# Peptides against a protein of PDB entry 3JWR, part 43

Target 1, 323 residues: chain A of PDB entry 3JWR
Amino acid sequence: TRELQSLAAAVVPSAQTLKITDFSFSDFELSDLETALCTIRMFTDLNLVQNFQMKHEVLCRWILSVKKNYRKNVAYHNWRHAFNTAQCMFAALKAGKIQNKLTDLEILALLIAALSHDLDHRGVNNSYIQRSEHPLAQLYCHSIMEHHHFDQCLMILNSPGNQILSGLSIEEYKTTLKIIKQAILATDLALYIKRRGEFFELIRKNQFNLEDPHQKELFLAMLMTACDLSAITKPWPIQQRIAELVATEFFDQGDRERKELNIEPTDLMNREKKNKIPSMQVGFIDAICLQLYEALTHVSEDCFPLLDGCRKNRQKWQALAEQ
Target 2, 298 residues: chain A of PDB entry 3JWR as posed
Amino acid sequence: TRELQSLAAAVVPSAQTLKITDFSFSDFELSDLETALCTIRMFTDLNLVQNFQMKHEVLCRWILSVKKNYRKNVAYHNWRHAFNTAQCMFAALKAGKIQNKLTDLEILALLIAALSHDLDHRGVNNSYIQRSEHPLAQLYCHSIMEHHHFDQCLMILNSPGNQILSGLSIEEYKTTLKIIKQAILATDLALYIKRRGEFFELIRKNQFNLEDPHQKELFLAMLMTACDLSAITKPWPIQQRIAELVATEFWEQGDQVGFIDFVCTQLYEALTHVSEDCFPLLDGCRKNRQKWQALAEQ

## One batch from the design tools (peptide)

Design b1_p16_2_s1 (made by RFdiffusion4, then SolubleMPNN; from b1_p16_2, 8 letters changed)
Fold by OpenDDE base, seed 3:
Structure b1_p16_2_s1 (fold): chain B 323 residues (1-323), chain A 16 residues (1-16)
Amino acid sequence: as target 1 above (323 residues)
Amino acid sequence: SAELAEIEDALAAFLS
């Protein structure tokens, strides 16, 4: 395709030029081509292209395939969300110095998972899928959409000309897929809530050890969530704009809940309760976000900008809630 | 607190 030719022939700017190492990164001004270039740089600077012998054209095709399999008519859970999740992962690995704590296969899996974790998202949550009796709800009991996202990820990875993992041994391939699956499934916030207590307790007791396979898996799950939610850490103007996208998608679901399911949506998804957004954001930060970024900062102090951003945005939302 | 737990459960259900 013309898009593939353009991407494959383009000079890829440095991570410094693209500012993809910054926790304050914004994609708002970037074209789709530029987001793809950023993605190539992430793979290159993490040594994934060299270490796993990726062909440039295959990587380019894979990136474009992943992008193509996000829906454009979804306000928030689209390619830009996946791209921003991956950028936060890259920043956490590089600027946050987490790269030195992980294996190359884990890094490979996390980056693929971050880009793929919401593939073919339909703008509705698992609860809606269950209540609407969607066919996917018959295939999976829990984390319905996350299983679907992984299935889409696997489909793309196995598609002709998209096989970025072809340079891996059979064992490396199996390991990578296992980690990708776990990482994508970990983005279900229900699983995060279930597992986070163990992580926080290990940190609190100074017993956290990445050499323990179970604790490593737990950390990768927490890191995925931290990147998935990283919009809450962004500079305030960026945070506000992203919050509007999230609200738009939630309100769209609420409208569908009224129309298709004949139910009154919760305040979070109720368009008539837009004035509750600031207080709900404070609640979200306190209930879900703060402890996670605190714990992550304890693992690596260089991740502090995520925590600092979250705290600053809490203050901003609180000020709006008091008006 | 009970309130925090309710918020956590609700957020988990709606954001996942």
Scores: peptide ipSAE 0.035, ipTM 0.745, DockQ to the pose 0.158
Fold by OpenDDE base, seed 5:
Structure b1_p16_2_s1 (fold): chain B 323 residues (1-323), chain A 16 residues (1-16)
Amino acid sequence: as target 1 above (323 residues)
Amino acid sequence: SAELAEIEDALAAFLS
C-alpha cells in the first residue's frame, strides 16, 4: 500500500527527537505516520530488530496491520491508547531502567503485547459483552475481550508479510507467545485486583525476586497494568483530556446499556452523573493506581515520575471534587 | 475495608 511505502521509506527520527523516553509523552500532536515511526524506534532502540533479525518492511507492515485492527469509532480504546501503552512501556524500560532486569524475549513480548493488548476493542467492557450475550461471551467465560485481543494479535503475527517473529527459534517463538498471551490477559483489571496483593506483599516484605519465574511473571503482569493505566500519570492537561475520552466511551456504553439492555448504568457509565467524575477519579487513583506505582517505584526508583504524576493528578481531581 | 473492596470490585467490573 501507499501507506506502507511511505512508512518503509521514511527516515526514523531518534528517540530523543520523538521524546518517546519521556514519561510525560503525549501523542496528541502526532500523525498516524509519526506514531508508526515512534513504534519502529521503540523496536530499534530496544535492540529487537537486530537481535531477532526483523526485516524492516515486515515490521512496518506489522505495525500498520496492528493499527488497522483498532477501531476508529471507539473514543478511548483505539490505536492511540495502545500506542501510548507501548510508549509508557518503552519509557519504563529505558528511562525507568527496567530493561536491565528483563530478557530480550520478555522485552519483545511486552512491546508486542502493549501494542496489541486492546486489538478490535468495541468500546465496551467485559461486563457489557457478557450481559449483551455477545458471541464472544460464549467462547470465553473470563477476560472475554482480552482473549479476543490475543486472538487478534496471533492472527496478525501469522499473517503473510507480518511475521516479525520469523527470526526466532521454535523455542523462542513459543516462549514469546506465552509471555504475550499472559501480558495481554493481565490487562484485565479484574485479574490485576486478584493478583496485586501478592506483588505488594512481596515488595513490603523485601522478598521480591525477579530471578523467581513466578515472581517474574507477576511483575510482567503488574508492569503491563502500570503502562495500561499510565494516562493517570500524565501531566494534568494530558490527563484531563484523556479522562474526557474515557468518560466519552463509558457514557457511550451507558447509553447503549439504557437502549439495548434496558438498564440504568452505573455512575461511571452514566452521562447524567458527569459531575461525579472528579470524585470517581480520586477513588480510582486511591483504590487502583497509587499502590501500583509505589510498588513499581520500589522495584525501580527511576519510575518515580509515574508515581509523582499520579499523586499530582490526585490533587488536581480532589480540588475539582471539592468545588 | 468493605468500602474499598466494593470500590475495587466495581472498578474492576467497569474498567476491564
Scores: peptide ipSAE 0.035, ipTM 0.743, DockQ to the pose 0.165
Fold by OpenDDE base, seed 2:
Structure b1_p16_2_s1 (fold): chain B 323 residues (1-323), chain A 16 residues (1-16)
Amino acid sequence: as target 1 above (323 residues)
Amino acid sequence: SAELAEIEDALAAFLS
């Protein structure tokens, strides 16, 4: 395609120029092409292209395929969300210095997972999928959409001309896919809630050890969640804009719940309860976000900007809630 | 807290 040709031929700017190492990064001003260029730079600077002998054209095609398999009519869970998740992962690995704590295969898997973790998202949560009796709900009992996202990820990875993992040995390939699957499934916030206590306790007790395979898996899951939720850490103008996108998608679901399921949506999904957004954001930060970024900062102090951003946004939302 | 639990459940439902 012309798009592929344009991307493959384009000069890829440095990470410094693209500012993709910054935790404060915003994609708002970027074209789709520029987001793809950023993604190439992420793979390159993480040494993934070199270490796994990725062909440039194949990587470009894969990126475009991933982007294409996000829906444009979904307000939040679209390519830009996936891209921002991956960018946060990149920043955490580089600026946050987590790269030094992980294997190349883990890094490869995480980046692929970040970009792929919401593939073909439909703008509704698992609860809606279940209640609507969607065919996907018959295939999977739990983490329905996350299983679907992984299936989509696998489909793309196995598609002709998109096989960015072709340079891996069979064992490396199997390992990578395992980690990708685990990472994507970990983005189910329900699973995060179930597992985070173990992580926090390990940190609190100073018993956290990445050399332990179980703890490594746990950490990768927590890191995925931290990147998935990273919008909450962004500078306030960016945070506020993203919150509007989230609200839009939630309200769209709520509208569908009324129309299609004949149920009253929860406050979070209820368009009529827009005035509760600030207080709900405070609650979200307190309940879900703060402890995670605190724990992550304990693993690597260079991840502090995420925690700091989260704290600052809590203050902003609290101020709005008090009006 | 009960409120926190409700938020967690709601968020779990959202992000699941």
Scores: peptide ipSAE 0.038, ipTM 0.750, DockQ to the pose 0.119; fails the geometry check
Fold by OpenDDE base, seed 4:
Structure b1_p16_2_s1 (fold): chain B 323 residues (1-323), chain A 16 residues (1-16)
Amino acid sequence: as target 1 above (323 residues)
Amino acid sequence: SAELAEIEDALAAFLS
């Protein structure tokens, strides 16, 4: 396609020029082409292109395929969300120095997973999918959408001309796919809530050890969640704008719940309760976000900007809640 | 706390 030709022929700016190592990064001003260029730079600077012998055209095609398989009519869970998740992962790996703690296969898997973790998202959560008796709910009982996201990811990876993993050995390929699947599934917040206590306890007791395979898996899951929720860490103007996108999507679901399921939505998804957003954001930060970024910062102190951003936004939301 | 647990459960149900 013309888009592929343009992307493949384009000079890829440096990470410094693109500012993709910044935790404060914003994609608002970026074109789709620029987001693709950023993604290429992430793969390159993480040494993934070189180490796994990726062909430039194949990588370009894969990126465009991933982008194409996000829906444009979804307010938040779209390509830009996936891109921002991947950018946060990149920043955590580079600026946060987590790269030095992981294998190349783990890094490869995490980046692919971050970009792919919400593929074909419909703008509704697992509960809605289940209650609406969607065909996907017949295939999976738990983490319905995350399983679907992984299926989409696998489909793209196996599509002709998109096989960015073709340079891997069979063992590397199997390992990578396993980690990708685990990472995508980990973005189910329900699973995060179930597992985070173990991670926090290991950190609290100073028993956390990345050389332990189970703890490594646990860490990768927590890291995925940290990147997936990273909008909460962004500078306030960015945070506000993203929060509006999230609210829009949630309210759209709530509207559908009223219309299609004849139920009253929860406050989080109730358009009539928009005045509750600030207090709900404070609650979300306290219940879900703060401990995660605190723990991540304990693993790597260079991830502090995520924690700091989260704390600052809590103050901003609290101030609005008091009005 | 019971309140925190309720918030966590609610968030898990609706944000996942």
Scores: peptide ipSAE 0.035, ipTM 0.745, DockQ to the pose 0.162

Design b1_p16_2_s2 (made by RFdiffusion4, then SolubleMPNN; from b1_p16_2, 8 letters changed)
Fold by OpenDDE base, seed 2:
Structure b1_p16_2_s2 (fold): chain B 323 residues (1-323), chain A 16 residues (1-16)
Amino acid sequence: as target 1 above (323 residues)
Amino acid sequence: SEELARIEDELEKFLS
């Protein structure tokens, strides 16, 4: 395709030029091509291209395939969300110095997972999928969409010309897929809520050890969530804009819940309750975000900008809630 | 707190 030719022939700017090591990064001003270039840079600077012998054209095709398999008619859970998740992962690995704590396969898996974690997202949550008796709800009992996202990820990875993992041994390939699956499944907030207590307790007791395979898996899950939710850490103007996208998608679901399921949506998804957004954001930050970024900062102090951003945005939302 | 627990339950249901 013309798009592939353009991407493959383009000079990839440095991470410094692209500012993809910044926790304050915004994609708002970037074209789709530039987001793809950023993604190439992430793979390159994490040494994934070299270490796993990725062909440039195959990587380019894979990136474009991933992008293509996000829906354009979904307000928030689209390519830009996946891209921002991956960028936060990259920043956490590089600027946050988490790279030194992980294996190359784990890093490879996390980056692929971040880009792929919401593939073919339909703009509705697992609850809606279940209640609407969608065919996917017959295939999976829990984490319905996350299983679907992984299936989509696997499909792309195995598609002709998209096999970025062809340089891996069979064992490396199996390991990578296992980690990708776990990482994508970890983005189900229900699983996060279930598992985070163990992580926080390990941190609190100063017993956290990445040499333990179980704790490593737990950490990777927490890191994925931290990157998935990273919009909450962004500078206030960026945070506000993303919050509007989230609200739009939630309200669209709420409208469908009224029309298709004949139910009154919860406040979070109720267009008529938009005035509650600031207080709901405060609640979300307190219930989900703060402890996670605190714990992550304990693992690596260089991740502090995420925590600081989250705290600052809490203050901003609180101020709006008090009006 | 009970309030936090309620928020967590709601978030588990609606944000995943």
Scores: peptide ipSAE 0.028, ipTM 0.712, DockQ to the pose 0.119
Fold by OpenDDE base, seed 1:
Structure b1_p16_2_s2 (fold): chain B 323 residues (1-323), chain A 16 residues (1-16)
Amino acid sequence: as target 1 above (323 residues)
Amino acid sequence: SEELARIEDELEKFLS
């Protein structure tokens, strides 16, 4: 395609030029091509291209395929969300020094997972999918969409000309896919809520050990969530704009719940309850976000900007809630 | 704490 030709021939700017190592990164001003260039840079600077002998054209095609398999008519859970998740992962690995704690296969898996974790998202949550009796709800009982996202990820990875993992041994390939699956599934907040207590307790007791395979898996799951939710850590103007996108998508779901399911949406999904957004955001930060970024910062102090950003945005949302 | 628990439950249902 013309898009592939343009991408493959383009000079890829440095991570510094692209600012993709910054926790404060914003994609708002970037074209789709530029987001793809950023993605190439992430793979390159993490040594994934070299270590796993990726062909440039194959990587370019894969990136474009991933982007293509996000829906354009979804306000938030689109390519830009996946891209920002991956960028946060990159920043956490580089600036946050997490790279030094992980294997190359884990890094490879996390980056692929971050980019792929919401593939073919429909702008509705698992609860809606289940209540609407969607065909996907017949295949999976829990983490319905996350299983679908992984299936889409696997489909793309195995598509002709998209096989970025072709340089891996069979054992490396299996390991990578396992980690990708676990990482994508970990983005189900229900699973995060279930598992985070174990992680926080390990940190609190100073018993956290990445040499333990179970704890490693747990950490990767927490890291995925931290990146998936990273919009909450962004500078306030960015955070506020992203929150508007999230609200738009949630309200669209609420409208569909009324129309298609004949139910009254919860306040979070209710267009008429816009005034509750600030207080709900404070609650979300307190219930879900703060402890995670505190724990992550304990693992690597260089991740502090995520925690600091989260705290600052809590203050901003609280101020709005008091109006 | 009770409020946080309710928020967690709501988030589990509606954000996942």
Scores: peptide ipSAE 0.029, ipTM 0.718, DockQ to the pose 0.115
Fold by OpenDDE base, seed 5:
Structure b1_p16_2_s2 (fold): chain B 323 residues (1-323), chain A 16 residues (1-16)
Amino acid sequence: as target 1 above (323 residues)
Amino acid sequence: SEELARIEDELEKFLS
């Protein structure tokens, strides 16, 4: 395709030029092509291209395939969300210095997972899928969409000309896929809520050890969530704009819940309850976000900008809630 | 708090 030719022939700017190492990064000013270029740079600067012998054209095709399999008519859970999740992962690995704590296979898996974690998202949550009796709800009982996202990820990875993992040994390939699956499934917020207590307790007791395989797996899950939710850490103007996208998608679901399911939506998804958004954001930050970024900062102090951003945005939302 | 617990429960159900 012309798009592939353009991407493959383009000069990839440095990470410094692209500012993809910054926790304050925004994609709003970037074209789709530029987001793809950023993604190439992430793979390159993490040494994934060299270490796993990725062909440039194959990587380009894979990126475009992933992008193509996000829906354009979804307000928030689209390619830009996946891209921003991956960028936060890159920043956490580089600026946050987490790359020094992980293996190359783990880094490879996390980056692929971040880009792929919401593939073919329909703009509705698992609860809606279940209540609407969607065919996917017949395949999976829990984490319905996350299983679907992984299936889509696997499909793309195995598609002709998209096999970015062809340079891996059989054992490396199996390991990578296992980590990808676990990472994508970990983005189910329900699973995060269930597992985070173990992570926080390990941190609190100063017993956290990345050399333990179970704790490593737990950390990777927490890191995925931290990147997935990273919009809450962004500079206030960026945070507000993303919050509007989230609200739009939630209200669209709420409208469908009224129309298709004949139910009253929860306040989070109720268009008539827009005035509650600031207080709900404060509640979300307190209940979900703060402890996670605090714990992540304990693992690596260089991740502090995420925590600081979250705290600053809490203050901003609280001020709006008091008006 | 009870409020935080309710928010967590709601988020578990509706944000996943």
Scores: peptide ipSAE 0.028, ipTM 0.718, DockQ to the pose 0.116
Fold by OpenDDE base, seed 4:
Structure b1_p16_2_s2 (fold): chain B 323 residues (1-323), chain A 16 residues (1-16)
Amino acid sequence: as target 1 above (323 residues)
Amino acid sequence: SEELARIEDELEKFLS
């Protein structure tokens, strides 16, 4: 396609120029092409292109395929969300120094997972999918959408001309796919809530050890969640805009719940409760976000900007809640 | 390849 030709021929700017190592990164001003260029740079600077012998054209095609398989009519869970998740992962790996703690296969898997973790998202949560008796709910009992996201990820990876993993051995391929699946599934917040206690306790007791395979898996899951939720850490102007996108999508679901399912939505998805957004954001930060970024910062102090951003946004939301 | 497809199928059954 013309788009592929343009991307493949383009000079990829440095990470410094693209500012993709910054935790404060914003994609608002970027074109779709520029987001793809950023993604290429992430793969390159993480040494993934070199170490796994990725062909440039194949990588370009894969990126465009991933982008294409996000829906444009979804307010938040679209390509830009996936891209921002991946950028946060990149920043955490580079600026946050987590790269030094992981294998190349783990890094490869995490980046692919971050970009792919919400593929074909429909702007509704698992509860809606289940209650609407969607065909996907017949295929999967738990983490319905996350399983679908992984299925889409796998489909793309195996599509002609998109096989960025063709340079891997069979064992490397197996390992990578396992980690990708686990990472995508970990973005189900229900699973995060279920598992985070173990991670926090390990940190609290100073018993956390990445050399333990189980703890490594747990950490990768927590890291994925930290990147997935990273909008909450962004500078306030960025945070506000993203929060508006999230609210839009949630309210759209709530409207559909009223219309299609004849149910009253929860406050989070109730357009009539818009005035509760600030207090709900404070609650979300306190209940879900703060401990995660605190724990992540304990693993790598260079991830502090995520925690700091989260704290600052809590203050901002609290101030609005008091009005 | 057939081998890759087999691996993917096994992973799906194991991890799902």
Scores: peptide ipSAE 0.021, ipTM 0.521, DockQ to the pose 0.027

